Peptides against a protein of PDB entry 5HOI. Designs and how they scored, part 7

Target 1, 351 residues: chain A of PDB entry 5HOI
Amino acid sequence: FRYMPFSPAGTPFGFTDRRYLTMNEVGYVSTVKNSEQYSITVSFFDVGRFREYHFEDLFGYDLCFLNEKGTLFGQSKTGQIQYRPHDSIHSNWTKIIPLQAGERITSVAATPVRVIVGTSLGYFRSFNQFGVPFAVEKTSPIVALTAQNYRVFSVHYSQFHGLSYSLSELGTSSKRYYKRECPLPMSLPNINSDMKKDANLDYYNFNPMGIKSLFFSSYGDPCIFGSDNTLLLLSKWRSPEESKWLPILDSNMEIWKMSGGKETTDIHVWPLALAYDTLNCILVKGKHIWPEFPLPLPSEMEIRMPVFVKSKLLEENKAILNKKNEIGADTEAEEGEEDKEIQIPVSMAAE

## One batch from the design tools (peptide; aimed at target 1 S259 M301)

Design b1_p9_7 (made by RFdiffusion4)
Pose (drawn by RFdiffusion4):
Structure b1_p9_7 (pose): chain A 322 residues (1-190, 198-318, 341-351), chain P 9 residues (1-9)
Amino acid sequence: FRYMPFSPAGTPFGFTDRRYLTMNEVGYVSTVKNSEQYSITVSFFDVGRFREYHFEDLFGYDLCFLNEKGTLFGQSKTGQIQYRPHDSIHSNWTKIIPLQAGERITSVAATPVRVIVGTSLGYFRSFNQFGVPFAVEKTSPIVALTAQNYRVFSVHYSQFHGLSYSLSELGTSSKRYYKRECPLPMSLPNDANLDYYNFNPMGIKSLFFSSYGDPCIFGSDNTLLLLSKWRSPEESKWLPILDSNMEIWKMSGGKETTDIHVWPLALAYDTLNCILVKGKHIWPEFPLPLPSEMEIRMPVFVKSKLLEENKEIQIPVSMAAE
Amino acid sequence: SSITEAFQS
């Protein structure tokens, strides 16, 4: 099996010279093939706070993670990473991650206080926001990483367990695991979208902590999974809280559509900030549309029953209250 | 579209 470089909400090149590196509630990072180099553009949705800028990529960064304080870049092959703070007060710093034979950097993540690099051999290298290393850890092969403040949500893969996840906190003292390689019941992919599933074999469209600190993941099944009771290991449950396919179906008047897709950015309490993509492909294009907001709904709605009540989709009060 | 308007309202 070949591990692929992962970034939250990243898009493939397809038949173009540009794609999105990473995408969330803060903004979007795109890269354009420029003859022999690349042109990286860092954009923001709150235009008033941060200023959109661009720079020339002489290395070919294919890994990226965006937070409110800075942008982290990474190269899956050479192992070079660069953290660019949004404000000009703080300097950019660059490090090169040691990589063994065939070892690839599979995912990177950054917070205002931590920088995380994961490799295909299971190396977990953590730094502060300035590049000072804390500890190097060996874990299962990492395929996806996201972090919030001091906490890290890592997704692992092997030939035995399949997909597993670890939830840990990088405290000032030492590293503490909340959950260590527990089952991750995300649906795996089972065509026009072939380009995407070569770029992202797991179908992990994005994963992120919620605005209130709960781990979330959005697989190829277009269902938002939230980790409930992660503080008590014996009570941990993955809860499906939004069937985005059902919501587009309800808002479209019960019509099956093959051109409307959801691209996850982040979860804010009960609202999924996303990009509504219109077209044959399931990933967003250029220019990027304005973010949309999709309220979470428990998957308790049956299409056949909803069609009877309407004879937008009107929902029976008895069913809506449930 | 009408769907976009619904989610961006």

Design b1_p9_7_s1 (made by RFdiffusion4, then SolubleMPNN; from b1_p9_7, 5 letters changed)
Fold by OpenDDE base, seed 5:
Structure b1_p9_7_s1 (fold): chain B 351 residues (1-351), chain A 9 residues (1-9)
Amino acid sequence: as target 1 above (351 residues)
Amino acid sequence: SKIEEKLTS
């Protein structure tokens, strides 16, 4: 295992000169290799609210977090971070995070009021939006961060204990934990099953945890989207005893339904955000599980608990077909079995 | 959570 720089919904270069550093509901940040330098572009979905901007990156930023007020960049090896407000009123600032030998910045997060840096040694560093430090805490190794307002969702990894998570509030005077290094019931990428496709190996080398994204919902609940393409939501996190992870969407099941029950291997969900009861995502068509260039328009997918099993739906559809064949015995139209769209019950059809 | 309320309704 190697600690890799993580950014929400970031994509690998693959065989290209370009990648997305991050994307969410606000927009997407791309970087292009230009010899020894990079050109970074910060693009937005709401073109009426925000103006796209670009700059030359001489540092090779490999970490990014986008919010409604600015973009945080980081370089995992050098410890350099930069915050760029979207407006011209607030100044850009840079800082070097002190790193020990072999320590890397693994993740960064930014809200309008906080900047957070997590490292492969488990240093959790908090700042205000102007780069003024609040605290340094030693935790288990941090592999992913997201933040909303004053709240931070952190994912930790131990070789002995696997994945854990913390949920904390970064007040003015102190950090409060709602959850502290609790087990995270997310499936890790299965190298033996998933690596049968070269594209999955490239993605695993880029993101060995398989965390495609993590975010807070519009209601402020922590969400994580793993390699299993299941959206997990942390429910009741304010009550320690009642807190649980809910599988609120199986995106593979939803793609299977949208395809009329055909097994599709070329359509992939790329998560952006959870707005109310809809997953904002990119529907990716192709060999790669991540979006390429140009970025497709975002799509919405309604959240549904995975109560239904494909096998039961196939059995029910076979039973319906058999009943239709018993009633329709007089018309010998042997139209081949392969192209019959599975009638998904209207209650299960996406409106 | 509001989502749990919607999913359990």
Scores: peptide ipSAE 0.029, ipTM 0.673, DockQ to the pose 0.036
OpenDDE base, seeds 1, 2, 3, 4: peptide ipSAE 0.027, 0.028, 0.026, 0.027; ipTM 0.666, 0.660, 0.665, 0.666

Design b1_p9_7_s2 (made by RFdiffusion4, then SolubleMPNN; from b1_p9_7, 5 letters changed)
Fold by OpenDDE base, seed 4:
Order: sequence, then C-alpha cells, then structure tokens
Structure b1_p9_7_s2 (fold): chain B 351 residues (1-351), chain A 9 residues (1-9)
Amino acid sequence: as target 1 above (351 residues)
Amino acid sequence: SSIEDKLRS
C-alpha cells in the first residue's frame, strides 16, 4: 500500500498538465506544470471578498488546504510547508517538517488559528497560524485531515484495522479528544469493480482511500464523502456514547432522481462543503469523476437521508402507467418502458 | 444536533 498526499477535493493531473490541489466553499487552488516548475493559482468563489493570486512553485506542492485567511501548501516528500495569507498584511512563512526515511506528509490542514500536518507514519504535528509548533503526537498513519477553528478531524489507515477517525480540539496547552481512532464506517474503493474504467484507475492511483473530501459542516460536525458518493456526518460527537455516523446524502440516488430514474454514468458529484442542510458541490459532467478546467459553478444539493428504494419507485411508476393505460389514455406512444421519466412524488422530493 | 433534528422531521 502507498500513502498518497491527500487534500480536500483535490484532483489528479490525469492526462493534463493541470489539476486542483484543493477546493472547498472558499475557493479552489489549481496548479499547472510548467517545465520543471509549477504555477499555483488561488481562486475564490467570492470575488468581492477575496482577490485571486498566483505564484511560481519551485517545490512541487502536492498538498494544499484553503481557508478564509490563507492557504497552506505542502510537499509530501520533502516535508516543506508554506502558509500564504490571502491578505498581504501577514507574511508568508515556510517550514520544513522533519521526515523519517520513507515518511511522507499525507495531509495538511489550516485554520485561522492552527496548522496541522499528518504523516504516513502517524506523526501528528500541530502549529499556530505563524508556524510555531505546539506538539508532536504519534498516532496511527494519517491519510486525511481537515480542521475548523481549533477542531481537527483526522482519518487514519492501518493495513490491519482499516479506516479510523479522530476528532480532537487543539487548545493552547493540550489536545482534547472527542473521538480517538474510532472505526470509520466508510467503504473503501473496490479495485475490481471500479477500476474497469481507466479514469477510475487514475483517480484510485491518486487517492487510494477514495476520500473525495472531508470537512466540517457549518454547525461544526465532521463530514466525509467517500468513493461510494455518500455524505457521512458525525452526529452527537460531544456525547461519546451517542455519537454516530449518519448517511445524510446518497448523491448517486440524487443524480438518479434528477435524471428521471435513468442510470447516468456521466454525472458526478464533487463535494465542497456542507452549509446547513445543503451540500455545496460541483456537478461534474464527463468521463472523469472529478472536475476539469474550467471549474463549473458550484451547485447546491439538499441533504436527505437515503430512505428511498429505487425498485419501489420503479414499481410505483409502472403501477401509475398501467392505471393510466387502463383509463383509456390510448396515447399510442410506444416509447419503450425504459425511456419513461420516473415521476418522483413531490413528497419524496420535499422530505 | 440541529441537523439530526432536521433529518428526523
């Protein structure tokens, strides 16, 4: 198994010279290969609040985390990290994270108050926003990080135990755990089924865990979006005994509904953030499951627990069609049963 | 949580 650098909603290069290093509700960071160099652009959705900026990257940053105050960059192999405030008022800073032989930075996260670095050996390094170190902790191997304010959601991987997660708060003096290396009920990518498409192989090679993104909701709940295209939210995490993962959106089901019950293989949800009850996402059209260039406008998808069974909706739609035919609407349109748009009941579209 | 209450409604 190879630990790959992870960034929230980051995309592979594929066959192109460009990719997104990260994207979220704030914006998107792109990198373009230019000979031996990279050009990085930090773009924002709120162009009134933020100004796009670019710089030449001589290091080949493969890790990124964007927040409202700055962008954290990391190089997985060299251990170099750079924090770039969006505002010119604060200085950029660079630091080298000491790595052991074969160790990689696997994920980085930044908030306005904390910088976090996770490694393939499970070194969890915390800093303030100025790059002053707080602590180094040894955990299970870290594969993904996100952070909001003082809270950190970390995903861990062990070859023996699979995926686990931690939820911690990085105070000034100590780290508090709300959850510590608890089982994460996220499905891993199925190599045999999903890899039949070259595009899926490229993505798997880029992100073997299939974690498209992870973030905190606007309410501060940890969210994760895996290869199964299900949004999981950690509910009641303050109460260890009551804490549970909720499947709050099956995006494949929502795309199936939006297509009138047609199996579409060319529309994909790319998660950005969860704001209240809406998933902010990119609707990707094409062969690749990830956004290409230019980036489409973000879309909102209302969160809904996957209560609907496709088979029941199909049976109900057939029953409605049969009743219409029995009532003598001899509209001779022999359009094959497969092409008839499934009327999803408005109640099922409102719940 | 506010979201859990909204997902039950």
Scores: peptide ipSAE 0.015, ipTM 0.567, DockQ to the pose 0.037
OpenDDE base, seeds 1, 2, 3, 5: peptide ipSAE 0.014, 0.014, 0.014, 0.014; ipTM 0.567, 0.557, 0.553, 0.568

Design b1_p9_7_s3 (made by RFdiffusion4, then SolubleMPNN; from b1_p9_7, 5 letters changed)
Fold by OpenDDE base, seed 4:
Structure b1_p9_7_s3 (fold): chain B 351 residues (1-351), chain A 9 residues (1-9)
Amino acid sequence: as target 1 above (351 residues)
Amino acid sequence: SEIEEKLRS
């Protein structure tokens, strides 16, 4: 296993000279290889609120976190981080994170009030928005971070314990844990099955945890979207005994429904954010499970707990079709069973 | 939705 730099919804280069460093509901950050340097562009979905900007990256930033106030960049190997406010009112700042031999920055997060750096040795470093350090804590190895306001959702990996998560609040005086290194019931990528496709190997080499993204919902609940394309939400995290992960969306099931019950292998959900009851995402069409260039417009997918079984839906639709054919005598039965669009019951959209 | 209640509860 190798600790790789993680950024929310970041994409690999693949066979190209360009990739997305990160994307979310605010926008998307792209980088292009230009010989020994990179050109970074910070783009926004709300073009009326934000102005796109670009700069030359001489450091090769491989970590990124975008928020409404600025962009945090990091270089996993050198320990360099840079915060760039979107406005010209606040200055950019750069800092070197001290790394031990073989240590990597694995993830960075930034809110308007906090900057967080996580490492492959489990160093959790917190700063204010100006890069003033608060604390250094040693945890289990950090593989992913996201943050909202003062709250941090961290994913940890141990070879002995697998995936765990923490939910913490970074106050002015102290860090409070709501959850501390609790088991994370997320499926890891299956190396043996998924590696048969070159595109899956490239993605696995880029992101061996298969975490496509993690974010806080609009209600401030931790969300994670793994390689199984299931959106997990942490419910009741304020009540330690009542807290549970809810599978609030099986995106493969939703794509299957949208395709009239046809198995599609060329449509993929790429998660951006959860706003209320809607997953903001990119619908990716093609061989790669990640967005290419140009970025498609975001789509909205309504959250639905995966309570339905495909086989039952197929049987019910077959029974409805048979009843229609019994009422309508003479229409030739020879059109092959495979091409009939599955009528999804409207009740499945209302729950 | 009943989902929002289950998520908030």
Scores: peptide ipSAE 0.006, ipTM 0.467, DockQ to the pose 0.039
OpenDDE base, seeds 1, 2, 3, 5: peptide ipSAE 0.006, 0.006, 0.007, 0.006; ipTM 0.464, 0.429, 0.476, 0.459; seeds 2, 3 fail the geometry check

Design b1_p9_7_s4 (made by RFdiffusion4, then SolubleMPNN; from b1_p9_7, 6 letters changed)
Fold by OpenDDE base, seed 4:
Structure b1_p9_7_s4 (fold): chain B 351 residues (1-351), chain A 9 residues (1-9)
Amino acid sequence: as target 1 above (351 residues)
Amino acid sequence: SDIEKKLRS
């Protein structure tokens, strides 16, 4: 196992010279290899509110976090970080995070008020938006970070304990934990089953944890979207005893419903954000599970707990078809059972 | 959460 740089909804290069460093509800950051340098573009979905900008990257930034006020960049090996406000009123700043031998920055996060750096040795470094350091804490190895306002959702990995998470608030004087290195019930990528497809190997090599993204919901609940394509939401995190992960969306089930119950292997959900009760996502078509270029328009998917069983829906549809065939005698059209569109109950249809 | 209320309705 190796710690890889993680950014929310970041994509691999694959066979291309370009990738997304990060994407969320605000926009998307792309990088293009150009000889020994990179060209970075920061693009936005709300083109009326924000202006796209680009710059030459001589450092090879492999970490990124986008928010409404700026973009944080990081270089996992050198420890360089750069914050670029979207507005020209505020100055860019650059810092070098001191790294030990073999240590890597594994994730970065930025809010309008905080900058967070996590490392493969579990160093959690916090800064204000101007890069003034608050504290350094040693935790279990950090594999992913996201932040909203003063809150930080961190994912940790130990070879002995697997995945854990922390939820903390970075006040001015102190860090408060709501959750501290609690077990994270997310499935890891299954190397043996998934590695049969070259595209899955490329993605696994880029992101061994299979965390497609993590974010805070519009209500400030931590969300994570793993390789199983299930959106998990941390409910009741303010009450330590009541806190639980809710599987609020099985995106594979939703795609299966949208396809009329046909197994589709060419449609993939790429998570951006959770706004209220709707997952903002990219619907990816093709062999790669990640968005390519150009980026498709975001889609909305209503959150639904996976309470339906595919087998029951198939049995119910077979029973309906058999009843129709008993009433409608003579059309022996042996249209194979596999091609019949499954009637999905209206309550299950995407609105 | 308000989401948890909606998911229970």
Scores: peptide ipSAE 0.010, ipTM 0.489, DockQ to the pose 0.038
OpenDDE base, seeds 1, 2, 3, 5: peptide ipSAE 0.009, 0.009, 0.010, 0.000; ipTM 0.483, 0.463, 0.466, 0.441; seed 2 fails the geometry check

Design b1_p9_8 (made by RFdiffusion4)
Pose (drawn by RFdiffusion4):
Structure b1_p9_8 (pose): chain A 322 residues (1-190, 198-318, 341-351), chain P 9 residues (1-9)
Amino acid sequence: FRYMPFSPAGTPFGFTDRRYLTMNEVGYVSTVKNSEQYSITVSFFDVGRFREYHFEDLFGYDLCFLNEKGTLFGQSKTGQIQYRPHDSIHSNWTKIIPLQAGERITSVAATPVRVIVGTSLGYFRSFNQFGVPFAVEKTSPIVALTAQNYRVFSVHYSQFHGLSYSLSELGTSSKRYYKRECPLPMSLPNDANLDYYNFNPMGIKSLFFSSYGDPCIFGSDNTLLLLSKWRSPEESKWLPILDSNMEIWKMSGGKETTDIHVWPLALAYDTLNCILVKGKHIWPEFPLPLPSEMEIRMPVFVKSKLLEENKEIQIPVSMAAE
Amino acid sequence: SSLHKEINS
């Protein structure tokens, strides 16, 4: 099995010379093939706070993670990473991650206080926001990483367990695991979208902490999974809280559509900030549309019953209250 | 709804 470089809400090149590296509620990072180099553009949705800028990529960064304080870039092959703070007060710094034979950097993540690099051999290298290393750890092969403040949500893969996740906190003292390689019941992919699933074999469209600090993941099944009771290991449950396919179906008047797709950015309490993509492909294009907001709904709506009540989709009060 | 208007725009 070949591990692929993962970034949250990243898009493939397809038949173009540009794609999105990473995408969330803060903004979007794109890269354009420029003869022999690349042109990286860092954009923001709150235009008032941060200024959109661009720079020339002489290394070919294919890994990226965006937070409110800076942008982290990474090269899956050479192992070079660069953290660019949004403000000009703080300097950029660059490090090169040691990589063994065939070892690839599979995912990177950054917070205002931590920088995380994961490799295909299971190396977990953590730094502060300035590049000072804390500890090098060996875990299962990492395929996806996201972080919030001091906490890290890592997704692992092997030939035995399949997909597993770890939830840990990088405290000032030492590293503490909340959950260590527990089952991750995310649906795996089972065509016009072949380009995407070569770029992202797991189908993990994006993963992120919620605005209130709960781990979330958005697989190829277009269902938002939230980790409930992660503080008590014996009570941990993955809860499906939004069937985005059902919502588009309800808002489209019960019509099956093959051109409307959801691209996850982040979860804010009960609202999924996303990009509504219209077209044959399931990933967003250029220019990037304005973000949409999709309220979460428990998957308790049956299509056949909803069709009877309407004879937008009207929902019976008795069912809506449930 | 707002989402319905965005879908059907």

Design b1_p9_8_s1 (made by RFdiffusion4, then SolubleMPNN; from b1_p9_8, 3 letters changed)
Fold by OpenDDE base, seed 4:
Structure b1_p9_8_s1 (fold): chain B 351 residues (1-351), chain A 9 residues (1-9)
Amino acid sequence: as target 1 above (351 residues)
Amino acid sequence: SKLSKLINS
């Protein structure tokens, strides 16, 4: 197994010279390979609040985290990190993270008050927004990080124990754990099923964990979106005994509903953020499960517990069609049963 | 829906 650099909603290069380093509700960071260098662009969805900026990257940053105050970049192999405030009032800073032989930075996160670096050996390094170090902790190998304010959601991977997660708060004096290396009930990519398409192989080579993104909700709940296209939310995390992962959205089910019950293989949900009751996402059309260039406009998908069974909806729809035919409603008989749109109840239809 | 527009485009 190889630990790969992870950034929230980051995309592979594929066969192109460009990719998204990260994207979320704030914006998207792209990189273009130009011979021996890269050109990085930091773009924003709120063009009234933020100004797009670009710079030449001589280091080949492969890690990124975007927040409302700045962008954190990292180079997984060299250990270089750079924080770039969006506002020119604040100075950029660069730091080298000391790495052991074979160690990689696997994920970085930044909030307006904290910078976090996670490594393939499980070094968890915390800094303030100015790059002043607080602590170094040894954990299980870190594969993904996100952070909101003082809180950090970390995903860990062990070859022996699989996926785990931690939820911690990085105060001024100490780190508090709400959850510490607890089992993460996320499905890993199934090599045999998901990798049959070459386009998916490239993605899983880029992101072996299949974590499309992780973020905190607008309510401050940890969220993760895996290769199964299910949005998991950690509920009641303040109460250790009551805390549970909720599958709050099956995006494949929602796509299936929105397609009139047709199996679609060319539409993909790319998660950005969870705001209240809506998943902010990119709807991707095409062979690749990730957004290409230009970036499509974000879409909203209402969160819904996956309580519906496709087979039952199909049977109910067939029963309705059969009843209509018995009542002598001239339903044009010529369209094959496979092409008939399923009438999904309005209460189940995603807008 | 936004998706029906995307499907039909």
Scores: peptide ipSAE 0.008, ipTM 0.589, DockQ to the pose 0.563
OpenDDE base, seeds 1, 2, 3, 5: peptide ipSAE 0.007, 0.008, 0.007, 0.008; ipTM 0.557, 0.594, 0.580, 0.572; seeds 1, 2, 5 fail the geometry check

Design b1_p9_8_s2 (made by RFdiffusion4, then SolubleMPNN; from b1_p9_8, 4 letters changed; failed a check: a repeat of another design)
Amino acid sequence: SKLSELINS

Design b1_p9_8_s3 (made by RFdiffusion4, then SolubleMPNN; from b1_p9_8, 3 letters changed; failed a check: a repeat of another design)
Amino acid sequence: SALSKLINS

Design b1_p9_8_s4 (made by RFdiffusion4, then SolubleMPNN; from b1_p9_8 with H4S E6L; failed a check: a repeat of another design)
Amino acid sequence: SSLSKLINS

## One batch from the design tools (peptide; aimed at target 1 K285)

Design b1_p10_1 (made by RFdiffusion4)
Pose (drawn by RFdiffusion4):
Structure b1_p10_1 (pose): chain A 322 residues (1-190, 198-318, 341-351), chain P 10 residues (1-10)
Amino acid sequence: FRYMPFSPAGTPFGFTDRRYLTMNEVGYVSTVKNSEQYSITVSFFDVGRFREYHFEDLFGYDLCFLNEKGTLFGQSKTGQIQYRPHDSIHSNWTKIIPLQAGERITSVAATPVRVIVGTSLGYFRSFNQFGVPFAVEKTSPIVALTAQNYRVFSVHYSQFHGLSYSLSELGTSSKRYYKRECPLPMSLPNDANLDYYNFNPMGIKSLFFSSYGDPCIFGSDNTLLLLSKWRSPEESKWLPILDSNMEIWKMSGGKETTDIHVWPLALAYDTLNCILVKGKHIWPEFPLPLPSEMEIRMPVFVKSKLLEENKEIQIPVSMAAE
Amino acid sequence: SSKLFNEINS
């Protein structure tokens, strides 16, 4: 099995010279093939706060993670990473991650206080926001990483357990695990979208902490999974809280569509900030549309019953209250 | 919800 470089909400090149590296509620990072180099553009949705800028990529960064304080870049092959703070007060710093034979950097994540690099051999290298290393840890092969403040949500893969996740906190003292390689019941992919599933074999469209600090993941099944009761290991449950396919179906008047797709950015309490993609492909294009907001709904709506009540989709009060 | 409906059907 070949591990692929993962970034939240990243898009493939397809038949173009440009794609999105990473995408969330803060903004979007794109890269354009420029003869022999790349042109990286860092954009923001709150235009008033941060200024959109661009720079020339002489290394070919294919890994990226964006937070409110800076942008982290990484190269899956050479192992070079660069953290670019949004403000000009703080300097950029660059490090090179040691990589063994065939070892690839599979995912990177950054917070205002932590920088995380994961490799295909299971190396967990953590730094502060300035590049000072804390500890090097060996874990299962990492395929996806996201972080919030001091906490890290890591997705692992092997040939035995399949897809597992770890939830840990990088405190000032030492590292503490909330959950260590527990089952991750995300649906795996089972065509026009072939380009995407070669770029992202797991189908993990994006994963992130919620605005209130709960781990979330958005697989190829277009269902938002939220980790409930992660503080108590014996009570941990993955709850499906939004069937985005059902919502597009309800808002489209019960019509099956093959051209409307959801691209996850982040979860804010009960609202999924996303990009509504119209077209044959399931990933967004250029230019990037304005973000949309999709309220979360428990998957308790049956299509056959909704069709009877309408004879937008009107929902029976008795069912809506439930 | 109304805004999402209008966006989907735009």

Design b1_p10_1_s1 (made by RFdiffusion4, then SolubleMPNN; from b1_p10_1, 5 letters changed)
Fold by OpenDDE base, seed 4:
Structure b1_p10_1_s1 (fold): chain B 351 residues (1-351), chain A 10 residues (1-10)
Amino acid sequence: as target 1 above (351 residues)
Amino acid sequence: DKKLAELINS
């Protein structure tokens, strides 16, 4: 295992000179390698509210977090961070995070009121939006961060305990925990099964945890989207005893349904955000599970608890077909190919 | 639905 820099919905370079550093509901940040330099572009989905901007990156920023007020950049090895407001009213600021030998910044997050830096040694550093430090805490090694307002969702990894998560609130005077290093029931990428495809190996080398993204929902619930393409939502987190992870969407199942029950291996969901009851996502067609350039327009996918098993739906449809064939037995209907579109029950068809 | 159907059929 190697700690890699994580950014929400960030993509690898692959065989290209360009990648997305991060993307969410606000927009997408791209970087293009130009010799020894990088050109960074911050693009927005709401082009009426925000103006796209670019700058030359001499540091090779490999961490990014985009919010409605600015973009946080980080360099995992040097410890440099930069916050760039989207407006021209507020100044950019740069800071160097002190790193120990072999320590890496693994994730960064920014809200309009907080900046958070997490490291491979479990240093959790909090700042205000102006880069003034509040605190340094030692936690389990941080692999991913997201934040909304004063709340932080952190994912931790221990070789002994696997994945854990924390949910905290960064007040002015103190950090409050709602959840502290609790087990995270997310499946890790299975190297032996999933890495047989070259495209998955490149992604695994980029993101060994398989966390495609993590975000807060519009209701302020922590969400995580893993390599299994299942969206998990942390429900009832304010009640420690009642808090549970809900698998609110199996995106592979939804793709399978929308394809008419065809095994599509070339369509992938790339998560952006959860807005109310819809997953905002990029639908990716191709060999890579991540979006390439140009970025496709976002799509919405309705959240649905995976109550139905694909095998049962296949058995039910076979049973319906067999009953139709038993009633129709007097007509010599030719042995037409078994690839008959699976009639998805109307109650499960997304209209 | 429609966007995915368009993407599948493209």
Scores: peptide ipSAE 0.015, ipTM 0.604, DockQ to the pose 0.578
OpenDDE base, seeds 1, 2, 3, 5: peptide ipSAE 0.011, 0.015, 0.010, 0.011; ipTM 0.493, 0.608, 0.486, 0.480; seed 2 fails the geometry check

